# Peptides against a protein of PDB entry 6NYY: the designs that were tried, part 53

Target 1, 212 residues: chain A of PDB entry 6NYY
Amino acid sequence: KHFEQAIERVIGGLEKKTQVLQPEEKKTVAYHEAGHAVAGWYLEHADPLLKVSIIPRGKGLGYAQYLPKEQYLYTKEQLLDRMCMTLGGRVSEEIFFGRITTGAQDDLRKVTQSAYAQIVQFGMNEKVGQISFDLPRQGDMVLEKPYSEATARLIDDEVRILINDAYKRTVALLTEKKADVEKVALLLLEKEVLDKNDMVELLGPRPFAEKS
Target 2, 212 residues: chain A of PDB entry 6NYY as posed
Amino acid sequence: KHFEQAIERVIGGLEKKTQVLQPEEKKTVAYHQAGHAVAGWYLEHADPLLKVSIIPRGKGLGYAQYLPKEQYLYTKEQLLDRMCMTLGGRVSEEIFFGRITTGAQDDLRKVTQSAYAQIVQFGMNEKVGQISFDLPRQGDMVLEKPYSEATARLIDDEVRILINDAYKRTVALLTEKKADVEKVALLLLEKEVLDKNDMVELLGPRPFAEKS

## One batch from the design tools (peptide; aimed at target 1 Y63)

Design b2_p26_5_s4 (made by RFdiffusion4, then SolubleMPNN; from b2_p26_5, 11 letters changed)
Fold by OpenDDE base, seed 3:
Structure b2_p26_5_s4 (fold): chain B 212 residues (1-212), chain A 26 residues (1-26)
Amino acid sequence: as target 1 above (212 residues)
Amino acid sequence: MDSGVISAEEFREALKKAEELVKEEL
């Protein structure tokens, strides 16, 4: 919780108003979205890619659209792959440019929230134990934490460990698939929008059978 | 107009600051 709130404060301080994409920004967005797309392609438990676009919509500089699995129960492995896919944009920007966008900051917030949910709500951490606490919603006056300060520190430490592990896994994957990220990014700069068929043409069939 | 783009270093520094803030609040 403390780490999540600190991340939200840092991100909120870095958030700039979305502007008209300059050519250099468009390039950064293409590699960011390519990072998400390629991570999702090569992670077994990631949702199947439907569409990736560098055309701004609403507050987003680009987007990747996935078909969510009709799944109500997630394993730890599935949640990890989703975290890695979410980090894919930031990791791609770091690998290619040493830069991040506001989109990458939002992705970090989502990953942080997922990590806290796994540890605090789902009891998926052996050190913290089989605990389930409702994460306070924005605006809930948390009068008393349902756990000790020592437990709060342990939770924050294990959240950081989980995020760092997901980040390292994503760096390893996108470094191995760096040429594929570049192919997708370059084609995005040309076509602005890619679908699943474009990805199959570029990368070959997804290595995981779509469980329909 | 300052682009919504920051350096990876700035982001890593921001993460460290967030980690430090957590340690100070704890």
Scores: peptide ipSAE 0.025, ipTM 0.552, DockQ to the pose 0.076
OpenDDE base, seeds 1, 2, 4, 5: peptide ipSAE 0.025, 0.023, 0.016, 0.022; ipTM 0.511, 0.492, 0.372, 0.541; seeds 4, 5 fail the geometry check

Design b2_p26_6 (made by RFdiffusion4)
Pose (drawn by RFdiffusion4):
Structure b2_p26_6 (pose): chain A 212 residues (1-212), chain P 26 residues (1-26)
Amino acid sequence: as target 2 above (212 residues)
Amino acid sequence: EEEEYLEEAEEFVEKYWKGKDASAFF
């Protein structure tokens, strides 16, 4: 047990128990983190989940703990299910509330950087073609693009097509499973953390083979 | 004992989970 608190501390950051939220904020953060939990539960190639918390941990109001699959070959479908898990947070607080918050900002930086990487860096697109470019990192102040402007116009169009196909796939997921999202977040307001076992108590066994 | 667990966890995370998304925040 003392080891599982260390794995979480290194990955997650400092865990602020005293930084309380308003009752209308905890209601939002729970619906946000349930989106991550339930979409990560029902998708096939998404990571197996360990723990979902609504306690503030580091630069965040909620926290989700995953077990990333050690694999060296991501396919096109295995990256879409990772995108449809990440976008699941904004989708759940949009189905239930109608209002969208600024809390999904770091969820959208991971979607954006995983869309340029499919199109520009890998060859996962038809319109751009099978062309690879050295995509700049965050600490790399980009001087000029290694391609034209009409190509940049072609890339940013395809990223919009890609994320809005990941968005619609997740809206069609958390409406079919709308009641299960509400089951998860109402326990998150009661018990501020959820292990894997009490998610099996809610949702039954996960309907995919998972190696642990 | 706490610092030893932290060092073991750092080495494990660096070896097996570097460059992978192991978390999500609000």

Design b2_p26_6_s1 (made by RFdiffusion4, then SolubleMPNN; from b2_p26_6, 10 letters changed)
Fold by OpenDDE base, seed 2:
Structure b2_p26_6_s1 (fold): chain B 212 residues (1-212), chain A 26 residues (1-26)
Amino acid sequence: as target 1 above (212 residues)
Amino acid sequence: MEEELLKKAKEYVEKYWKGKQASSRI
């Protein structure tokens, strides 16, 4: 309990219970987080959901927490499912509201970083090939890229393709599971915090065995 | 106790969650 709260504080920051969201904003957050939660629930290689919250914290308005596997090697398929889970919030907003918000900025950053890493670090793109370059760290002077502008354009194009494929996959999933997203979102609006057991009660057992 | 727990939590998050899409935030 205390350690979990500490983790929550590390991940989410300090609770901002005094931060009053407009009802529509709170609704947006609930559906956004529900999108993440449901995507993670129905994606085989997503990390299992531990907790989802729409209580504003220092770094955000809501969050979902997952139990990461002690895994060091990731397949392309695993990374794709993780990207889809990360896109779940944005996709949920699109499905339910027909609009996108700034809420997905951090998710899009993560997805973008993952896509670039897959293509330029892990060699997971056939067009770019078996290439591995260090991505510039934030604040590193991007010195000369070890590849041509043509390769840079190719990388950028393939990143967009990969992200779009993940997005489309997530749209398909959350469209299929639209009722489940709504159930989770509505319960979030009621309880503000859901755990794994709440999700099991709502959605049934996760279709994928938790690889403990 | 709280600081120690926070430290352990940070270490845990860094070890297991850093660079992982283990949390979403809005």
Scores: peptide ipSAE 0.050, ipTM 0.622, DockQ to the pose 0.710
OpenDDE base, seeds 1, 3, 4, 5: peptide ipSAE 0.087, 0.043, 0.051, 0.109; ipTM 0.694, 0.612, 0.644, 0.707; seeds 1, 3, 4, 5 fail the geometry check

Design b2_p26_6_s2 (made by RFdiffusion4, then SolubleMPNN; from b2_p26_6, 7 letters changed)
Fold by OpenDDE base, seed 1:
Order: C-alpha cells, then structure tokens, then sequence
Structure b2_p26_6_s2 (fold): chain B 212 residues (1-212), chain A 26 residues (1-26)
C-alpha cells in the first residue's frame, strides 16, 4: 500500500490529469506500448508484463509495467533482451507507421546507458576488452577519461553496434509478431488498460515459464 | 523512511516502467 502510493506519487507527481491525447496520438501510443508489451512477452529474459496502459500519467503518454525480479547479476543475453524490450515501442512505430516519434527518447536514453555500461563497466565487449571504468554521473566534473581517444572512438562504435544489433533483433521479433502487436494495440484502444490476463487471452500463455 | 520509500519507488519506476514519453521539445 505505501509502496504503491509512492509509485503513484512518483508517477502521479507526473500525473497532470489534463493531457487529452488526440485520436491519432492515442493510436501512436497504443502501438508503441503494444510494441513494448509484445517484445517483453516473447523475449525470454525480459521481465514479465504486469500492466500496459495508454492513459497518460504526467510526462508518460502510456506505459508498460513489468514485474520486478530480484536479480543482482545479469548476463549479456539478459541485458540484450531488456534492450530489445525497451526498443519495442520505437520499433512498433516504425513497423506500423513508417515514421518515428520523439516519444522514445527515454527508451533510447535507457538503451544507450545500458550499452555503455555493458562495454565500459561490465567488460562485455570483445573488442574493447575486459575493462571497467566509472561512467560519469550527471553533474560529475569532467574527469579525464581513463582511456585514450582511440579507445573512446572504439567504445562509441561498439555502443552503436550493440544498440543496432538490439534494434535489428527487435525489428525481427516484432515483424514476426506483427499481428500480435496489432491485436494488443487495438485492444488497448478499446480498454485503455490491459493486464497479464488480457495478454494471455489475446496471445496465449507467455512461452517462458515464470522463474519461480 | 518516506524519502527511502520514494527513492525505492523511483528506482522501480526507472527499471520496470517503459513507455512513450511526452517530448520536452514540443
């Protein structure tokens, strides 16, 4: 109860009740959220979907909420699936509308942060190697990079490769599941909020057993 | 305690909420 209220406050301090989405915007949001939902449904290492909504809450035009897993260690494969799930909204917009919107900014930020962390903190890139550097925190003084400019360029290139690989994987997945994305989007436009049970009714059971 | 709960809630939202955001440039 208190934690849910805190979540509602974090989200609801963003709840400006007042954003009425135009029908076309609402459609874009529905397909965006459907992309997240379906990507999360069919990616093994994605977190299980709890709820998907196209009801605006503050700066959020829609959202997909996932069940938290108490996980402290992540594999490269797990991080990739999480990146793909995060890209699901952008990819859905591209597949269905042939154009992208600014609404994926936060998703892209998260994907970018994850990609850099994988390469420069977790040593998960073969070309960059087994290195671990602290990423500058927002507001940290520009400390000298502990690596050369050549290494910096390599990092930037490998980050782009990783993100592009995640993007391509997501495109492949959501293209295969295009009909499922559309079903979810259409049902979202009708109900505005879907839960896990709605998804099971629509798509069948999630193909990955919930790790109990 | 309330501040800690708020931080935990922020972390949860950051990690487990994905979705379309309104652009700050529009």
Amino acid sequence: as target 1 above (212 residues)
Amino acid sequence: EEEKLLEEAKEYVEKYWKGKQASSFV
Scores: peptide ipSAE 0.312, ipTM 0.796, DockQ to the pose 0.180
OpenDDE base, seeds 2, 3, 4, 5: peptide ipSAE 0.227, 0.072, 0.080, 0.227; ipTM 0.714, 0.683, 0.685, 0.726; seed 4 fails the geometry check

Design b2_p26_6_s3 (made by RFdiffusion4, then SolubleMPNN; from b2_p26_6, 11 letters changed)
Fold by OpenDDE base, seed 3:
Structure b2_p26_6_s3 (fold): chain B 212 residues (1-212), chain A 26 residues (1-26)
Amino acid sequence: as target 1 above (212 residues)
Amino acid sequence: KEEELLKKAKEYVEKHWKGKQASSRI
């Protein structure tokens, strides 16, 4: 208990018990976090869910905790599943509310960064080819891009294609699992916090063997 | 006590989570 709460504080930040969300905002957060949780449950290469919460912490309105695998090398397929899990919140909002919120800003930033890294750092795109350039760090002078404007346009187009493919894959998954997303969201609204055992009770065992 | 627990929690997170994105936030 006390040690788990300390871990939660390290990962999530301080609980904002004074931040009262409106019921509709709390519902949006619950379905958003349920989208992440369910996507991560059914994606093979997603990190296993440990905990999901709709209690505001730090700068977030909700959060999920994962048990990351000790892995240093990632395949394109593994990076795609991680992108899909990251899009799970936005996709859940679209499926259930027919509208999108600002809640996915950090998720979209992570997905965008991952997509650019795959194409321009890891050489994982066939059209762009086996290239590896450092992405400009925030605050570095815009050094002349080591590639032409035609290559820049190609990179931007292939990034959009990759993100859209991840988005479509996530829409397909969460549409198939729509009832599971709703079960998780409703239970989040009741309990505010779910663990791995709550997820097993709701959804059954995760279909992928966890390397213990 | 609380500060020591927070220190142990940080050490645990650093050791077991290896600076990976261990959380998503909305």
Scores: peptide ipSAE 0.123, ipTM 0.718, DockQ to the pose 0.766
OpenDDE base, seeds 1, 2, 4, 5: peptide ipSAE 0.080, 0.111, 0.092, 0.101; ipTM 0.673, 0.703, 0.678, 0.697; seeds 4, 5 fail the geometry check

Design b2_p26_6_s4 (made by RFdiffusion4, then SolubleMPNN; from b2_p26_6, 9 letters changed)
Fold by OpenDDE base, seed 2:
Structure b2_p26_6_s4 (fold): chain B 212 residues (1-212), chain A 26 residues (1-26)
Amino acid sequence: as target 1 above (212 residues)
Amino acid sequence: EEEKLLEEAKEYVEKHWKGKQASSYI
């Protein structure tokens, strides 16, 4: 309990129970988080959901916590599923509201970073090839790119393709599981916090065995 | 105690959650 709360505080920041969201905003958050949760539930290589919350915290309005696997090596397929899970919130908003919000900014950043890393660090793109460059860190002066402007354009194009493919995959998944997203979102609106057991009760057992 | 738990949680998150998807809806 206390350690879990500490983890929540580390991940989400301080609980902001006094932050009053408008009902429509709270609904948006619930469906956003439900999108993440359901995407993670039905993606094989996604980390298993531990907790999802729509209680505002220091860094956000909602969050999902996943049990991290002690994994150091990731396949392209694993990274794709992780991207899809990360897009789950944005996709849920699109499916349910036909609009996108600023709430997915951090998710899009993560997805963007992952896509660039896959292409320019991990050599996972056939067009760009087996190339590995250090991505500029935030605040590093982007010195001269070790590749041509043509390669830069190719990278940018392939990043967009990868993200769009992940987005489309997530749209397909959450469209198929639309009723499940709604169940989770509605229960989130009621309970504000769901755990793995709540998800099992709602959705049944996760289709993928937890690799302990 | 709370501070120690937060440090332990930070270490845990850093060790286990570095690069891992905590989605925060902002």
Scores: peptide ipSAE 0.099, ipTM 0.695, DockQ to the pose 0.673
OpenDDE base, seeds 1, 3, 4, 5: peptide ipSAE 0.041, 0.079, 0.049, 0.045; ipTM 0.613, 0.678, 0.648, 0.621; seed 1 fails the geometry check

Design b2_p26_7 (made by RFdiffusion4)
Pose (drawn by RFdiffusion4):
Structure b2_p26_7 (pose): chain A 212 residues (1-212), chain P 26 residues (1-26)
Amino acid sequence: as target 2 above (212 residues)
Amino acid sequence: EEEEEELLEEAEELAERRREFGDPSA
């Protein structure tokens, strides 16, 4: 048990128990984190989940703990299910509330950087073609693009097609499973953390083979 | 205290390996 609190501390950050939220904020953060939990539960190639918390941990209001699959060959479908898990947060607080918050900002930086990487760096697109470019990192102040402007126009169009196909896939997921999202977040307001076992108590066994 | 530091070092090595394959948090 003392080891599982260390794995979480290194990955997650400092865990602020005293930094309380308003009752209308905890209601939002629970619906946000349930989106991550339920969409990560029902998708096939998404990571197996360990723990979902609504307690503030580091630069965040909620916290989700995943077990990333050690694999060296990501396919096209294995990257869409990672994207549809991340976008699940904004989708759940949009189905239930209608208001969208600024809490999904770091969820959208991961979707954006996983879309340029498929199109520009890998060869996962038809319109751009099978062309690889050295995509700049965050600490790399980009001087100029290694391709034209009409190509940049072609890339940013395809990223909008890619994310909005990931968005619609997840809206079609958390409406079919709308009641299960509410089951998860109402326990998150009661018990501020959920292990894997009490998610099996809610949702039954996960309907995919998972190696632990 | 020495057992806690050894556990923390093992957890750091494991977390670095996991970060190589994806983001273990959200």

Design b2_p26_7_s1 (made by RFdiffusion4, then SolubleMPNN; from b2_p26_7, 9 letters changed)
Fold by OpenDDE base, seed 2:
Order: sequence, then structure tokens, then C-alpha cells
Structure b2_p26_7_s1 (fold): chain B 212 residues (1-212), chain A 26 residues (1-26)
Amino acid sequence: as target 1 above (212 residues)
Amino acid sequence: KEEEEEILKKAEELAKRMLEFGEPSL
């Protein structure tokens, strides 16, 4: 307990117990986090959910924590499922509210970074090909791109395609599992924090064997 | 020390995989 709280403080920052969200905002957070949780639950290559919370911490209004696998090599399929899980919050907002919020900014950043990495670092796109370029670090003036403007446009197009494909996959999944997203969201609004056991009670056992 | 480093490493890895819903960085 104390150690988990210490880790949570280090990772998530201090709980802003004093931050009172508007009821509609809290509802948005709950459905957003439920989207992440359910997407992660039903995606084979997503990491197992540890905890989902709608208690504000630092600048975060909610979060989903997943157990990292000791994995050094990732397949394209694994990266896609991770992208889908990361899009789960935004997709849930769209499905349930017909609108999107600024809350998914960090998710979109992560998805964007993953998509670019897949295409320009890992050579996972057939159109761009078996290339690997270092992505500019934050703050490094990208002086010269090691590729043509035509290649740059191709990269940008293929990144968008990859993200859109992940988005559509997530929409399909969370539409199919819409009732499950709602169950999780409603329970989040009640308990504010859910763990893996709560998810098992709500949804049944995760369909994919946890590689222990 | 090693256990603390492993815990910190796991915590950092957990942090990297935390999906956060939050205020926009303006």
C-alpha cells in the first residue's frame, strides 16, 4: 500500500483531491478511461490493465495503468494493438458523446510518435520501405532531412493512414464492446478507481492468456 | 539498492505506459 502510493506519486504526481471536475467533465474522463481499459482488455497484444482511475493527478484527470511486459522486440501487430489501446479514450468519447476533447492530446502524441517510429525507424511500411532514420529529438533543429520532400510527403501520408487504420479498428472494437465500456465507465464514476479484479468481475476473464 | 533500482525501473516503465487524460499542454 504505502509503496504503491509512493510509486503512484512518482509516476502520476500528487493526487489533486481538491480538483473538482464538473460532472460532465468527470463523466467524460470516466468514459475516456473506460475506453482505454476495454480496448486494452480485448486487444490480444495490449498490455494487461493494472489500474484505471478518474482521480486527478498532477495535470492528468484520469489514467489507465498497464503492466509492462519485459519485452524488447515488438511486432507490427503488437504496435497496432498498443495504438488502438491508446486511441481507446478518444474513440470512447466519440462513440458516447459524439464529440472529442483536448484530453486525448498525450494519447495522440504517443500514437503519432509510434506511427512515425514504425514507418521511419522500424521499416514497417512497405511503401516507405526498409529505412531507418533517427527521429529528431525534442529541441534538435532538424537541419536536413535525410530524404526528399516526396519521401517526406509519403511518410506523412502513411503515418496518417496507419493512425486512421488504428482508429477505425478501435471504433469497431469499442462499438462491439459498447456495453462493456459503459459498465466500466459507470463503475468508475462510482468507485473512481478500478483494478484488474474489478474488470474481471465486470467483463469476465480477459480473453487472452496473460503471459506470466 | 538493486531491488530499489528494479522497482524504480519498473515504475519508470509503468509511467511510460500510463495513458493519461489531462489538461492540454498550451
Scores: peptide ipSAE 0.239, ipTM 0.677, DockQ to the pose 0.132
OpenDDE base, seeds 1, 3, 4, 5: peptide ipSAE 0.137, 0.201, 0.209, 0.177; ipTM 0.489, 0.638, 0.644, 0.629; seeds 4, 5 fail the geometry check

Design b2_p26_7_s2 (made by RFdiffusion4, then SolubleMPNN; from b2_p26_7, 8 letters changed)
Fold by OpenDDE base, seed 4:
Structure b2_p26_7_s2 (fold): chain B 212 residues (1-212), chain A 26 residues (1-26)
Amino acid sequence: as target 1 above (212 residues)
Amino acid sequence: KEEEEKILEEAKELAERMLKFGDPSL
């Protein structure tokens, strides 16, 4: 408890009890977080859900926290499921509200970074090939690309394809599980914080064996 | 100190895995 709270403070910042979200904004956050939670629940290679919260903390209005797997090697399929889980919030907003918000910016950044890393660093794309280049870090002026402009365009195209495939997969999943997303969102609006046990009570056991 | 650094690193790794919605600074 104290350790988890300390971690939450370090990661999420202090609870901004002073940020009163409008009911419609709070609803958007709840459905967004429910999208992450449900996507993570039904994707085999997603990280197990630890906690979902719609209490504003630091720079976030809500968050989904997942147990770190002591996993250092990821397959392409595992990275795809992680991308889908990360897109779950945005997809939930689209399904339930017919609109998207700026709230998914960090999620989209992570998905974009993952897609580029898969293609440019991990050699996971057949068209681009078995190449590995360092991605510029935030603030690094990359003066020269180690590849041609044609290769750059190919990379950009394949990144978009990968992200779009992940997005479509997530749309299909959360459309199928739409009722579950709504159940989670409604419970979030009531409790503001859910854990794994709340999810089990609501959705039943996660359909994948817990990797010990 | 080392334990605090380890906790901070673990917290940072957890933070990187945290999906955050909405920057109220936007």
Scores: peptide ipSAE 0.234, ipTM 0.686, DockQ to the pose 0.142
OpenDDE base, seeds 1, 2, 3, 5: peptide ipSAE 0.244, 0.219, 0.214, 0.194; ipTM 0.684, 0.677, 0.672, 0.661; seed 1 fails the geometry check

Design b2_p26_7_s3 (made by RFdiffusion4, then SolubleMPNN; from b2_p26_7 with E5K E6K L7I E16K R18M A26L)
Fold by OpenDDE base, seed 2:
Structure b2_p26_7_s3 (fold): chain B 212 residues (1-212), chain A 26 residues (1-26)
Amino acid sequence: as target 1 above (212 residues)
Amino acid sequence: EEEEKKILEEAEELAKRMREFGDPSL
């Protein structure tokens, strides 16, 4: 407890207990985080939730902690589930509010990066084929793409398809689990912080055995 | 030193485990 709080302070910054979100913003955060939490709960290859908080820290309006598996090799299916989990917040906002917010920017960035990596680094797209190119690092001079403009367009199209497929999968999941998202969101609004045990109490045991 | 290293490693692991929502600077 004290150690986790210390690490959370170092990484997340001090809880800005002074940043009172407007009730509607706090509600948005709660449903957004609930979307991630529930998506992660019902996606086999998502990282198990340890903690979720709607208490603003540093620059974040909320945060979640996961127990990542020490995994070095990912399948396309595993990456898809991770993408879906990452989209869970945005999807929850759409389902519950019929609107999207800027809050999902980092999630969309991560999903975009994952999609590009799958297509251009891991060769996981049949149309693009068995290619592997280094993605330009942020700040690297955009060196000439090692592929044609036609290939670039194909990559961009296939990235959008992959993200849209992940999005649709997430919409289907969170629509099915809409009541669970609402339960988590409402409890987040009450407690501001949930742990794995709260999630088990709300949703039942995670349907996927934790690979110990 | 070993405790600090462990704390840092755990902090880095925790950082990898943290997802932040929203940048209020937007």
Scores: peptide ipSAE 0.168, ipTM 0.648, DockQ to the pose 0.162
OpenDDE base, seeds 1, 3, 4, 5: peptide ipSAE 0.078, 0.152, 0.118, 0.152; ipTM 0.453, 0.632, 0.604, 0.648; seed 4 fails the geometry check

Design b2_p26_7_s4 (made by RFdiffusion4, then SolubleMPNN; from b2_p26_7, 10 letters changed)
Fold by OpenDDE base, seed 5:
Structure b2_p26_7_s4 (fold): chain B 212 residues (1-212), chain A 26 residues (1-26)
Amino acid sequence: as target 1 above (212 residues)
Amino acid sequence: EEEEKKILEKAKELAEKMKKFGDPSL
């Protein structure tokens, strides 16, 4: 109890008891969070869902809590699944509402950062090659890039390709699992908070063995 | 508040219906 509340405060911030979501906003958040939850459920390398909530906290309108993997080394496939899970909210909004909202801004930033890191830090792109550059920190005036303008354009193009591939993969997955996303979203609107047991009851056991 | 209650009630009814139908993919 006290430990869970502490983790919830770290992940979501303080509950904004005074922030009442409009019904349409609450619906949008429920489908957004359901998209993350279902993508994470059916992606092998995603972190296991512990809790998902549509109760506004801090700056977020919803949040999901995952069990972090004690993993220091990630494959390209593992990073792709994590990108797809992060895109799950935006993709759910597109599938169910035919529109996108500002709610995915932080998710898009995370996906963009992951894509750049894969290409320019981890050397995971064949066209760019086996290179590793430090990404500028927020606030560092990067006066000079350690690569040519031609390489900069290539990096930008390959980042877009990688993000688009992750997006398409997420669209395919959540289209296949559309009924599951709707089940989770509707149950979120009912309960406001779901845990792993609610997800198992609703979707069945996660199809991947928990690495104990 | 009344519209929110109606949406929540409809969502509950739909959630209950979906629970009864199970996963159509299983």
Scores: peptide ipSAE 0.017, ipTM 0.404, DockQ to the pose 0.019
OpenDDE base, seeds 1, 2, 3, 4: peptide ipSAE 0.015, 0.022, 0.014, 0.007; ipTM 0.433, 0.525, 0.411, 0.362; seeds 1, 2 fail the geometry check

Design b2_p26_8 (made by RFdiffusion4)
Pose (drawn by RFdiffusion4):
Structure b2_p26_8 (pose): chain A 212 residues (1-212), chain P 26 residues (1-26)
Amino acid sequence: as target 2 above (212 residues)
Amino acid sequence: EEEEEEEELLEEAKEFAEKLKAEPHF
């Protein structure tokens, strides 16, 4: 048990128990983290889930703990199910509330960087073609693009097509599973954390083979 | 002794997290 609190501490950051939220804020964060939990539960190639918490941990209001699959060959479908998991947070607080918050900002930086990487860096697109470029990192102040402007226009169009196909796939997921999202978040307001076991108590066994 | 055991667990946990390329999700 003392080891599982260390794995979480290194990955997650400091866990602020005293930094309380308003009752209308905890209601939002719970619906946001349930989106991450349920969409990660029902998708096939998404990571197995360990723990979902609504307690503030580091630069965040909620916290989700995943077990990333050690694999060296990501396919096109295995990267869409990681995107549809990440976009699940905004989708759940949009189905239930209609208001969208600024809490999904770091969820959207991860979608954006995983879209340029498929199109620009890998060859996962038809319109751009099978062309690879050295995509700049965050600490790399980009001087000029290694391709034209019409190509940049072609790339940013395809990223919009890609994320809005990931968005629609997840809206079609958390409406079919709308009641299960509500089951998860109402326990998150009661018990501020959920292990994997009490998610099996809610949702039954996960309907995919998972190696642990 | 308790602090040294905690530091050893943190180092093992760090190596395990780097192997999995684990990242936080908020």

Design b2_p26_8_s1 (made by RFdiffusion4, then SolubleMPNN; from b2_p26_8, 7 letters changed)
Fold by OpenDDE base, seed 2:
Structure b2_p26_8_s1 (fold): chain B 212 residues (1-212), chain A 26 residues (1-26)
Amino acid sequence: as target 1 above (212 residues)
Amino acid sequence: EEKKKEEELLEKAKELAEKLKAEPVY
C-alpha cells in the first residue's frame, strides 16, 4: 500500500484531493481511462495493465499504469499497438459521447511523437524510406531540416496516415469491446481505482500471456 | 523517522518507476 502510493505519486503526481471533478467530467475520465485499459487489455503488444485510476493526480485527471517490458527494440506492430492503446481514451470518448475533449492532448502528443519517430528516426515507412534524422528536441529552434520541403510534406502526410490507421484500429477494437469499456468505466466510477485483478474479474484473463 | 521512511520509500518508488519506465497513460 504505502509503496504503491509512492509509485503512484511518482508516476501521476500528488493526489489532488481538492480537485473535485464534476460528475460529467468524472464520467468522461472514467470512460477515457477505460478506453486505455481495454485497448491495452486486448492489444497483444500493449503493456499489461497494472492499475487504472480516475483520481486526479498532478496535471492528469486519471491515469493507467502499465508494467512495461524491459524492451529496447520495438517492431512496427508493437509501436502500432502502443499507439492504439494511447488513443484508447480519445476513442472511448468518441464512441460513448460522440465528442472529443482536451483530455487526450498528451495522448495525441505521444502518438504524434511516436509516429514521427517511426517515420523519421526508425525508417519504418516505405514511402519516406530508410531515413533516420534526429527529431528536434522540444525548444530547439530547428533552423534547417536535413530534408527537402517535399520530404517534409511527405513525412507529415505519412504521419497523419499512420495516426489515422492507429485511430481506426482503435475504433474497431473498442467498438467490438464496447461492453467491456462500459464495464470498466462503470466500475471505475464506483471504485475510482482498479487493479489487474479487477480487470480479470470484469473481462476475464488477458488474452495474451504475460511474458514473465 | 516517519519522514525519512517516506523519503526512502519515495526514492525506491522513483527507482522502480525509472526501472519500470512506467509512462502513465493519461
Scores: peptide ipSAE 0.032, ipTM 0.500, DockQ to the pose 0.828
OpenDDE base, seeds 1, 3, 4, 5: peptide ipSAE 0.028, 0.021, 0.014, 0.020; ipTM 0.481, 0.453, 0.367, 0.426; seed 4 fails the geometry check

